Peptides against a protein of PDB entry 7BDX. Designs and how they scored, part 93

Target 1, 212 residues: chain A of PDB entry 7BDX
Amino acid sequence: EMGAAACTLLWGVSSSEEVVKAILGGDKALKFFSITGQTMESFVKSLDGDVQELDSDESQFVFALAGIVTNVAAIACGREFLVNSSRVLLDTILQLLGDLKPGQCTKLKVLMLMSLYNVSINLKGLKYISESPGFIPLLWWLLSDPDAEVCLHVLRLVQSVVLEPEVFSKSASEFRSSLPLQRILAMSKSRNPRLQTAAQELLEDLRTLEHN

## One batch from the design tools (peptide; made by RFdiffusion4, then SolubleMPNN)

Design b2_p14_1_s2 (from b2_p14_1, 9 letters changed)
Fold by OpenDDE base, seed 1:
Structure b2_p14_1_s2 (fold): chain B 212 residues (1-212), chain C 212 residues (1-212), chain A 14 residues (1-14)
Amino acid sequence: as target 1 above (212 residues)
Amino acid sequence: as target 1 above (212 residues)
Amino acid sequence: DLYRAREERLLAPT
């Protein structure tokens, strides 16, 4: 209980850039983010056996951790820290996103995808994530999720790849051969306006790339 | 481990007034400080049986909690919050200071005494603490501690009482009858310069009150 | 030039 409460407060205050700088300026940041990855991994591994109640203290703790990672990645120095000093955490997030089934732990997936999107704002972060083994198949796996918020954040991450010529050129062949075009087209007709917009914009970006 | 790491980071960032305001401006502050008191109490109760290694994750967690309370009490809105909305936590701190033996959990005592000192900066906080049952005997109990830092922070808290006529007048009879004058005089000759100064200043303040 | 300004940073509110 107390750990979850403390971590939730830390998550709340991490919305401040100055707080993120203070977290990263201390000697404890590396240890914290190392343990974060392990804790998130342990939680996801525990889901295969026990239907952990979504509202458990443990779930709240892991959500807060994922929220902190997202908020750290929202600022330039935070992205630099993650890409330079906490790559294992990024690898863990990618692994966990692959291990989770469609419809499983939606809130956690959303937060992890938001963190990866924020990391992708940096060219170095985008390169690191996109060069991870199985990254493109992972995007399509995640895009099969029935949840609109998961799909939204997947589309945003896909767009980050498509909009960066240097990164897209490396994956263009695999991307074109495996693109779930019909799925994205269906999303562009979604009743969810955010999903609809994201899918439509991505389709426009893809069309622009076909003419080049 | 993860809880202690998160709480330690929260402690570090709580040195900022803006972070304390953000913590208190959220709907989670009351719950957090309620659980804080319970967690600190549980830790102190566990000491009577198992020699908890001072460097345990649990100890680090409780130190971080006490540090957060101190840092919250360091600002006006934090003191107001503690005195208005977390009186149970103040009562818990006073109780724990009474339950701990001389020389036991010195670091925790120092942090708790620092928090009470900060609360005593507000007249309302000083009134609340000084009107607690057994407060004056508790001060003398704590002043028997062999640790100079504990004694220093006790003397500072005593000075907060002595310097406030409205508060001192209520306890003046008990204070004068039980004053460990020889102990304070011995501290005024301490090789610890901080303790020496605090004891000397308190003796001067006491002499001023005898002439009135 | 698909230089669309990368969308705004995402904050995860509690």
Scores: peptide ipSAE 0.233, ipTM 0.846, DockQ to the pose 0.062
Fold by OpenDDE base, seed 2:
Structure b2_p14_1_s2 (fold): chain B 212 residues (1-212), chain C 212 residues (1-212), chain A 14 residues (1-14)
Amino acid sequence: as target 1 above (212 residues)
Amino acid sequence: as target 1 above (212 residues)
Amino acid sequence: DLYRAREERLLAPT
């Protein structure tokens, strides 16, 4: 309980750039992010046996951790820190996103995807995550999720890849051959306006790439 | 481990007034400080049975909690919050300071005393803690501690009482009758310069009150 | 113009 409460408060204040800088400027940052990855992994592994209630203290704790990572990645120095000093955490997030089933731990998936999106703002971050083994299959696995918010953030991450020629050129063949076009087209007709817009924009970006 | 790490980071960033305001402006503050008191109490109660190593994760967690409380009390709105909305926490701190033996949990004592000192900056806070049952005996109990830093912060808290006529007048008789003058005089001759100065200043303040 | 869309950082609200 107390750990979750403290972590939740830390998450709340991590929305400030100055707080993120303060976290990273300390000598505890590396250890914290190392343990963060381990804790998130342990939580996801625990889901196969015990139905942890979504509202458990442990769940709230992991949500707060994922929120902190997201907020760190929201600023330039935070992205640099993650990509330079916490690659293991990024690898863990990618792995956990693959380990989770469609519809499982929706809130956590969203937060992890938001963190990866923020990392992808930096070219170095985008290169790192896109060069991860199985990255493209992972995107399509996640896009099969019934949750519109999960799908939205997958589409945003895909867009980040597509909009960067240096990254997209390396994966273009695999990307085009495996693209779940029918699924994306279905999303462009969604009643969820955010999902609809994201799918439409991605389709437009893809069309532009096919014509160039 | 993770809880302690998160709480330690929260402690570090709580040195900022803006962060304290952010913590207090949220709807989680009351719950957090309620659990804080309970956690600190549970920790102190655990010491009678298991020799918890001073460097344990649990110890670090409680230190961070006490640090956060101290930093909250360091600013005006934080003091107001504690005195208006978290009196139970203040009562817990006073109780725990009484429950601990001389030389026991020195670092925690120091942090708790620092928090009480900060609370005492506000007249309302000073009135509240000084009117607590057994407050004066508690000060003398704590002043028997072999640790110079503990004694220093006791003397500073005593000074806060002595310098406020509205508070001191209510307790003056008990204070004068129970004052461990020989102990304070011994501290005024300490090799610890901070302790020496604090004891000398307090003795001067007391002399001024006797002549008025 | 396409580059500007990437600058939308995401904050995770509590």
Scores: peptide ipSAE 0.230, ipTM 0.847, DockQ to the pose 0.065
Fold by OpenDDE base, seed 3:
Structure b2_p14_1_s2 (fold): chain B 212 residues (1-212), chain C 212 residues (1-212), chain A 14 residues (1-14)
Amino acid sequence: as target 1 above (212 residues)
Amino acid sequence: as target 1 above (212 residues)
Amino acid sequence: DLYRAREERLLAPT
């Protein structure tokens, strides 16, 4: 309980750039983010056995951790820190996203995807994530999720890749060969306006890339 | 481990007034401070059995909590919040200070005393603390501590009472009758400059009050 | 022009 409460408060204040700078300016940041990855991994591994109630203190704790990572990644210095000093955490997030089934831990997936998206704003971060083993299959695995918000954040991450020629060129062949076009087309017709727009934009970007 | 790490980060950033405002502006502050008191109480109660290594994650966690309370109390809105919305926490801190033996949990005592001192800057806070049952005996119990820093913060709290006529007048009889004058005189001769100064100033304040 | 300014950073609200 207390840990979750403290972490939730830390999450709340981490929306501030100044707080992110304060977190990162200390000697405790490295340890914190190291343990964060381990904690999230342990949580996901525990799901295969016990019905962790979505509302458990542990769940809230892990959500707060993922929220903190997201908010850190929202800041330029935070992205730099994660890419330079916390690569293991990024690896963990990618792994966890791969380990989760469609519909499983939707809220956590969303937060983790938001963090990866934010990291992808930095070219160095985008390169690191996109060059991770199994990244493209992971995107398609995640895009198979029935949840519109998960899919939205996947599409945003895909767009981050597509819009960066230096990154896209490296994976263009695999990307084109495995692209779930029908799924993206279906999303472009969704009743969710945000998902619909994201899918339409991505389709337009993809069409532009095919003509170039 | 993770809880302690998160709480330590929260402690670090809580030195900022803006962070304190952010913590208090949310709907989670009440719950956090409620659980804080419970957690500190549980920790102190656990000391009678197991040699909690001073360097345990649990100890660090509780120190961070006490640090957060101190830093919240350092801010005007934080003091107001504690006095208006978290009186149970103040009661808990007073109780814990009474339950601890001289030389026991020195660091925690210091942090808790610092928090009470900060609360005492607010007249409403000072009134609340000083009107707590056994407050005067508690001050003398704490002043018997062999640790100079504990004694320093006790003297500061005593001075806060002495310098507020509205508060001092209510307890003046009990205060004068039980005042460990010889102990304070001994502190005025300490090799610790801060303790020496605080004791000298308090003795001067007391002399002034006796002449009025 | 593929150089759309990437959408602004995402904050995770509590």
Scores: peptide ipSAE 0.233, ipTM 0.847, DockQ to the pose 0.062
Fold by OpenDDE base, seed 5:
Structure b2_p14_1_s2 (fold): chain B 212 residues (1-212), chain C 212 residues (1-212), chain A 14 residues (1-14)
Amino acid sequence: as target 1 above (212 residues)
Amino acid sequence: as target 1 above (212 residues)
Amino acid sequence: DLYRAREERLLAPT
């Protein structure tokens, strides 16, 4: 309880750039993010076979950790820190996203995807995550999720790859051969307007790349 | 470990007024400070009969909590919040300071005394803590501590009482009758320059009050 | 590092 409460407050204040800078300016940031990855991993591993209580203290704690990572990654210096000094955390997030089944821990998946998206805003971050082993299959695995918000953030990450020629060129063959086009087309017809728009834009981007 | 790490980061960033405002502006502040008091109390109760490991995760967690309270109390709106909405926490701090033996948990005592001192900067805060049952005996109990830093912060709190006529007048008889004058005189001869100065100033303040 | 201005950062609200 107390740990979750403290971490939740830290999450709330981490929406400020100045707070992110303060977190990173201390000598404790590396340790914090190292333990963060380990804690998230331990939590996800504990979910095997049990019903996840979404509002449990443990779940809230992990959500707060993922929220902090997201908010740190929203800031330029935070992205630089993560990509330079906390790569293991990024690897952990990618691994955990693969280990979670469709429909499992939706809120956590959303937060982790948001963090990866923020990391992908910067070229170095995008290169790092997109060159991770199994990244493209992971995107399609995640896109099979029944949750519209998960799928939305997957599509945003896919768009980040597609719109960066230096990154897309390296994976273009695999990307084209494995693209779940029918799934994306179905999403373009979604009743969720955000998902519909994201899918439609991605389809337009893909069509443009086929003609070039 | 993880909880202590998160709380320590929150402690570090709480030195900023803007962060304190952000903590207090959320709907979670009341819950956080309520649990803080309970956690500190549970920790102190667990120390009965055992050697305190100063660098344990649990100890560090409680130190961070006490540090956050101190930093919140350093800000005007933080003092107002504590005095208006978290009086139980102040009562808990006073209780815990009484429950700790001389030489026990020196670092925690210092942090708690710092928080009370910060609360005492404002008249409403000073009134609240000084009107707490057993406050004056508690000051003398704490002044018996062998640690110079504990004694320093006790003397500062005593000075806050002595320099406020509205507060001092209510307890003047008890204060004068129980004053450990010989102990304070001994502190004025301390090799610690901060303690020496604080004791000397307090003695001067007391002499001034005897002539008025 | 190049920042892609087309991409809007995301905050995770509590």
Scores: peptide ipSAE 0.228, ipTM 0.846, DockQ to the pose 0.053

Design b2_p14_1_s3 (from b2_p14_1, 8 letters changed)
Fold by OpenDDE base, seed 2:
Structure b2_p14_1_s3 (fold): chain B 212 residues (1-212), chain C 212 residues (1-212), chain A 14 residues (1-14)
Amino acid sequence: as target 1 above (212 residues)
Amino acid sequence: as target 1 above (212 residues)
Amino acid sequence: DLYEAREERLLAPE
């Protein structure tokens, strides 16, 4: 309980750029992010046996960790730190997103996807995550999720890849051959306005690339 | 481990006034400080049975909690919050300081005393803690500690009481009758320069009060 | 410039 409470407060204050800088400027940052990845992994592995209630202290703790990572990735120096010094954490997030089933741990998925999206703002970060083994299949696996918010954040991440020619050119063949176009088209007709818009924009971006 | 790491980072960033304001401005503050007191109490109670190593994750966690409380009390709005909304936490700190033996949990004692000192900067806070049952005996109990740093912070807290006439006048009789003068005189001759100075200043303040 | 405008900060635990 106390750990979750402390971590929740840390998450809240990490919305400030100055707080993120303070966290990263300390000598505890590397250790913290190392343990973060391990903790998130342990939590996901625990889900196969014990139905942890979504509202458990452990769940809240992991959500706060994912939120902190997201907020770190939201600023330039934080992205640099993650890509240069915490690649293992990024690898863990990618792995966990693959290990989770559709509909499983929706809130955590959203937070992890948001963190990856923020990392993708940096070209180096985008290159790193997109070059991860199985990245494209992972995107489509996640896009099969019944949750509109998960799908929204997948589409946003896909858009980040598509909008960067240096990255997209490397994976263009695999991307085009495996693109779940029917699924994306279905999302463009969603009643969820955010999902609808994201799917439409992505489809427009893809059409532009096909014509160039 | 992760809880301690998160709490340690929260402690570090709580050195900023803006971070303290952010913590207090949230709806989680009351719950956090309630759990803080409970956690500190549980830790101290655990010491009688299991020799927890001073460097344990649990110890580090409690140190960070005490540090956060200290940093909250370091600013005006934080003091107001503690005295108005977290009196139970203050009561817990006073109790724990009484429950600990001389030489036991030195670092925690120092942090708790620092928090009480910061609370005493506010007249309302000083009145509250000084009117706590057994406050004066507690000061002398703590002053028997072999640790110079503990004694230093006790003397500083005593000085805060002595320098406030509205507070001191209420307890002056008990204070004078129970004052461990020989112990304070011995501290004024300490090789520890900080302790020496604090003891000398307190003795001067007391002499001034006797002559007025 | 466009990338920085895309950043997402979580202002509160969601």
Scores: peptide ipSAE 0.039, ipTM 0.841, DockQ to the pose 0.062
Fold by OpenDDE base, seed 5:
Structure b2_p14_1_s3 (fold): chain B 212 residues (1-212), chain C 212 residues (1-212), chain A 14 residues (1-14)
Amino acid sequence: as target 1 above (212 residues)
Amino acid sequence: as target 1 above (212 residues)
Amino acid sequence: DLYEAREERLLAPE
């Protein structure tokens, strides 16, 4: 309980750029993010066979950790730190997203996807995550999720890849051959307006790339 | 480990006034400080009969909590919050300072005393803590500590009482009758220059009050 | 103001 409360406060205040800089300016940042990855991994591994209590202290703690990572990644210096000094954490997030089944830990998936999206705002970050082994299959695995919010954040990450020629060119063949087009088309007809718009925009981007 | 790391980061960033305001501006502040008091109390109760591992994760966690309280109390709005909304925490700190033996958990005592001193910067805060049952005997109990840093912070708190006529007048009789004058005189001869100065200043303040 | 002369202690982790 206390750990979750403290971490939740840290998450809240980390929405400020100055707080992110303060976190990173200390000598404890590396250790913190190392333990963060390990803690998230341990949590996800513990979910095998048990029902997630979404509002448990342990779950809230992990959500706060993922939220902190997201807030750090939202800032330019935070992205630089993650990509240069905490690559293992990014690898862990990618691994965990693969290890979670469709419908499992929806909130955590969303937070982790948001962190990856923020990292992808930087070309160096986008290159790092997109060159990770199994990245493209992982996107399609995640896009199979029944949750609209998960799918929305997957589509946003896919769009980051599609809009960067240097990244897209390296994976274009695999991307085109494995693209779940029918799934994306179905999302463009969703009742969720955010998901609908994201799917439509991605479809337009893809059509433009086919003509070039 | 992870909880202590997160709380330690929160402690570090709470040295900023803006971060303190952010902590207090959320809807979670009351809960956090309530749990803080309970956690500190549980920790101190667990020390009965066992050797303190000062560098244990649990100890570091509690130190960080006490540090956060100190940083909150250093800010005007933080003092107002503590005195208005978290009085139980102040009561807990006073209780814990009484429950700890001389030489026990020196670092924690120092942090808790610093928090009380910061609260005492505000007249309302000073009134609240000084009117707490057993406050004056507690000061003398704490002043019996063999640690110079503990004694220094006790003397600072005593000085806060002595320098405020409205507070001192209410307890003047008890204060004068129980004052460990010989102990304070001994401290004025300490090799520790900070303790020596604090004891000398307090002695001068007391002499001035006897002539008025 | 007497209180303005008092030290407000802000702490960082040691």
Scores: peptide ipSAE 0.025, ipTM 0.830, DockQ to the pose 0.072
Fold by OpenDDE base, seed 4:
Structure b2_p14_1_s3 (fold): chain B 212 residues (1-212), chain C 212 residues (1-212), chain A 14 residues (1-14)
Amino acid sequence: as target 1 above (212 residues)
Amino acid sequence: as target 1 above (212 residues)
Amino acid sequence: DLYEAREERLLAPE
């Protein structure tokens, strides 16, 4: 309980750029993000046996951890730190997104995807995550989630790849061959306006790329 | 381990006034400080059975908690919050300082005393802690500690009482009857310059009060 | 900067 409370407060204050800079400027950041990855991995591994209640202290703790990673990645120095010094954490997040089944730990998936999206704002970060083994299959696996928020944040990450020619060119062949076009088209008709817009924008971006 | 790491980072960033304001401005502050008191109490109670290594994750966790309380009390709005909304935590800190034996958990004692000193900057806070049952005997109990840092921070807290006429007048009779003058005089001859100065200043303040 | 406009911060825990 106390750990979850402390971590939740840390998440809240990490919305400030100055707080993120303070966290990263200390000698504890490396250890913190190392243990963060381990903790998130342990939590996901525990889901195979115990129906962890979404509202458990443990769940709240891992949500806060994912939130902290997201807020760190929300600023330039945080992205640089993650890409330069916490690559194992990025690998862990990608792995966990692959390990979770559709509909499983939706909130955690959203937070992890938000962190990856923020990392993708940095070209170096985008290169790192997009060059990870199985990245494109992972995107489509995640897009099979029944939750609109998960799908939304997947589409945002896909758009980050599509909008960077240097990155997209490397993946273009695999992208074109595996693109779940019918699924994205279906999302463009969603009742969720955010999902609808994200899908429509991605479809427009893809059409533009086919004509160039 | 993860909880201790998160709490340690929260402690570090709580050195900023803006971070303290952010913590207190959220709806989680009350719960956090409630659980903080409970956690610190549980830790101190565990010391009767287990020689907790000073460097254990649990010890680091409670140090970080005490550090956060100190940093919150270091600013006006934080003092007001503690005195208005977290009185149980103040009661807990006072109780724990009484439960710990001389030489036991020195670092924790120092941090708790620092938090009480910061609270004492606010007249309302000073009134609250000084009107707590057994406050004056507690000060002298703490002054019996063999550690110079513990004694230093006790003397600082004593000085806060002595320098506030409204508070001192209420305790003056008990203070005069129980004052460990020989101990304070011995501290004024300490090789620790900070302890020496604090003891000398307190002796000067007491002399001034005897002549008024 | 287009990248700054894309930054996503969580203002509060959900």
Scores: peptide ipSAE 0.038, ipTM 0.840, DockQ to the pose 0.079
Fold by OpenDDE base, seed 1:
Structure b2_p14_1_s3 (fold): chain B 212 residues (1-212), chain C 212 residues (1-212), chain A 14 residues (1-14)
Amino acid sequence: as target 1 above (212 residues)
Amino acid sequence: as target 1 above (212 residues)
Amino acid sequence: DLYEAREERLLAPE
């Protein structure tokens, strides 16, 4: 209980850029983010056996950890830190997103996808993530999720790849051959306005790339 | 491990007034400080049975909690919050300081005494603490500690009482009758310069009160 | 910069 409460407060205050700088300026940041990855991995591994109640202290703790990572990735120095000093954490997030089944741990998926999206704002971060083994298949796996919020954040991450010519050119062949176009088209007709907009924008970006 | 790491980071960033304001401005502050008191109490109760290694994750967690309380008490709005909304935590700290033996958990005692000193800067806080049952005997109990840092922070807290006429007048009879004058005189001759100064200043303040 | 506008900060835990 106390750990979850403390971590939740840390998540809240990490919305401040100055707090993120203070976290990263200390000698404890590396250890903290190393343990973060291990803790998130342990939690996801525990889901295969026990239906962990979504509202458990453990779940709240892991959500707060994912939230902290997202807020760290929301600033330039935080992205630099993650890409340079906490690559194992990024690898862990990618692995966990692959290990989770469609519809499983939706809230955690959303937070992890938001963190990856924020990392993708940095060209170095985008390169690192997109060059990860199985990245494109992972995007399509995640896009099969029935949850609109998961799909929204996947589409945003896909858009980050598509909008960067240097990154897209490396994956263009695989991307074009495996693109779930019908799924994205269906999302562009969604009743969820955020999902609809994201899908429509991505389709427009893809059309622009076909004419080039 | 993860809880201690998160709480330690929260302690570090709580050195900022803006972070303390952010913590207190959220809806989670009351719950956090309630659990803080319970966690500190549980830790101190566990010491009677198992020699907890001072460097355990649990010890580090509790030290971080005490550090957060100290940092909250270091600012005006934090003192107001503690005195108005977290009195149970103050009562817990006073109780734990009484339950701990001389030489036991010195680092925790120092942090708790620092938090009480910070609260005592506020007249309302000083009144609340000084009117607690057994407060004056508790000060003398703590002043029997062989640790110079514990004694230093006790003397500073005693000085906060002595320097406030309204508070001192209420306890003056008990204070004068139980004052460990020889112990304070011995501290004024300490090789520890901080302890020496604090004891000398307190003796000067006490002499001023005898002439009035 | 258009990229800065894309940064997502979580103001509060949900």
Scores: peptide ipSAE 0.038, ipTM 0.839, DockQ to the pose 0.079

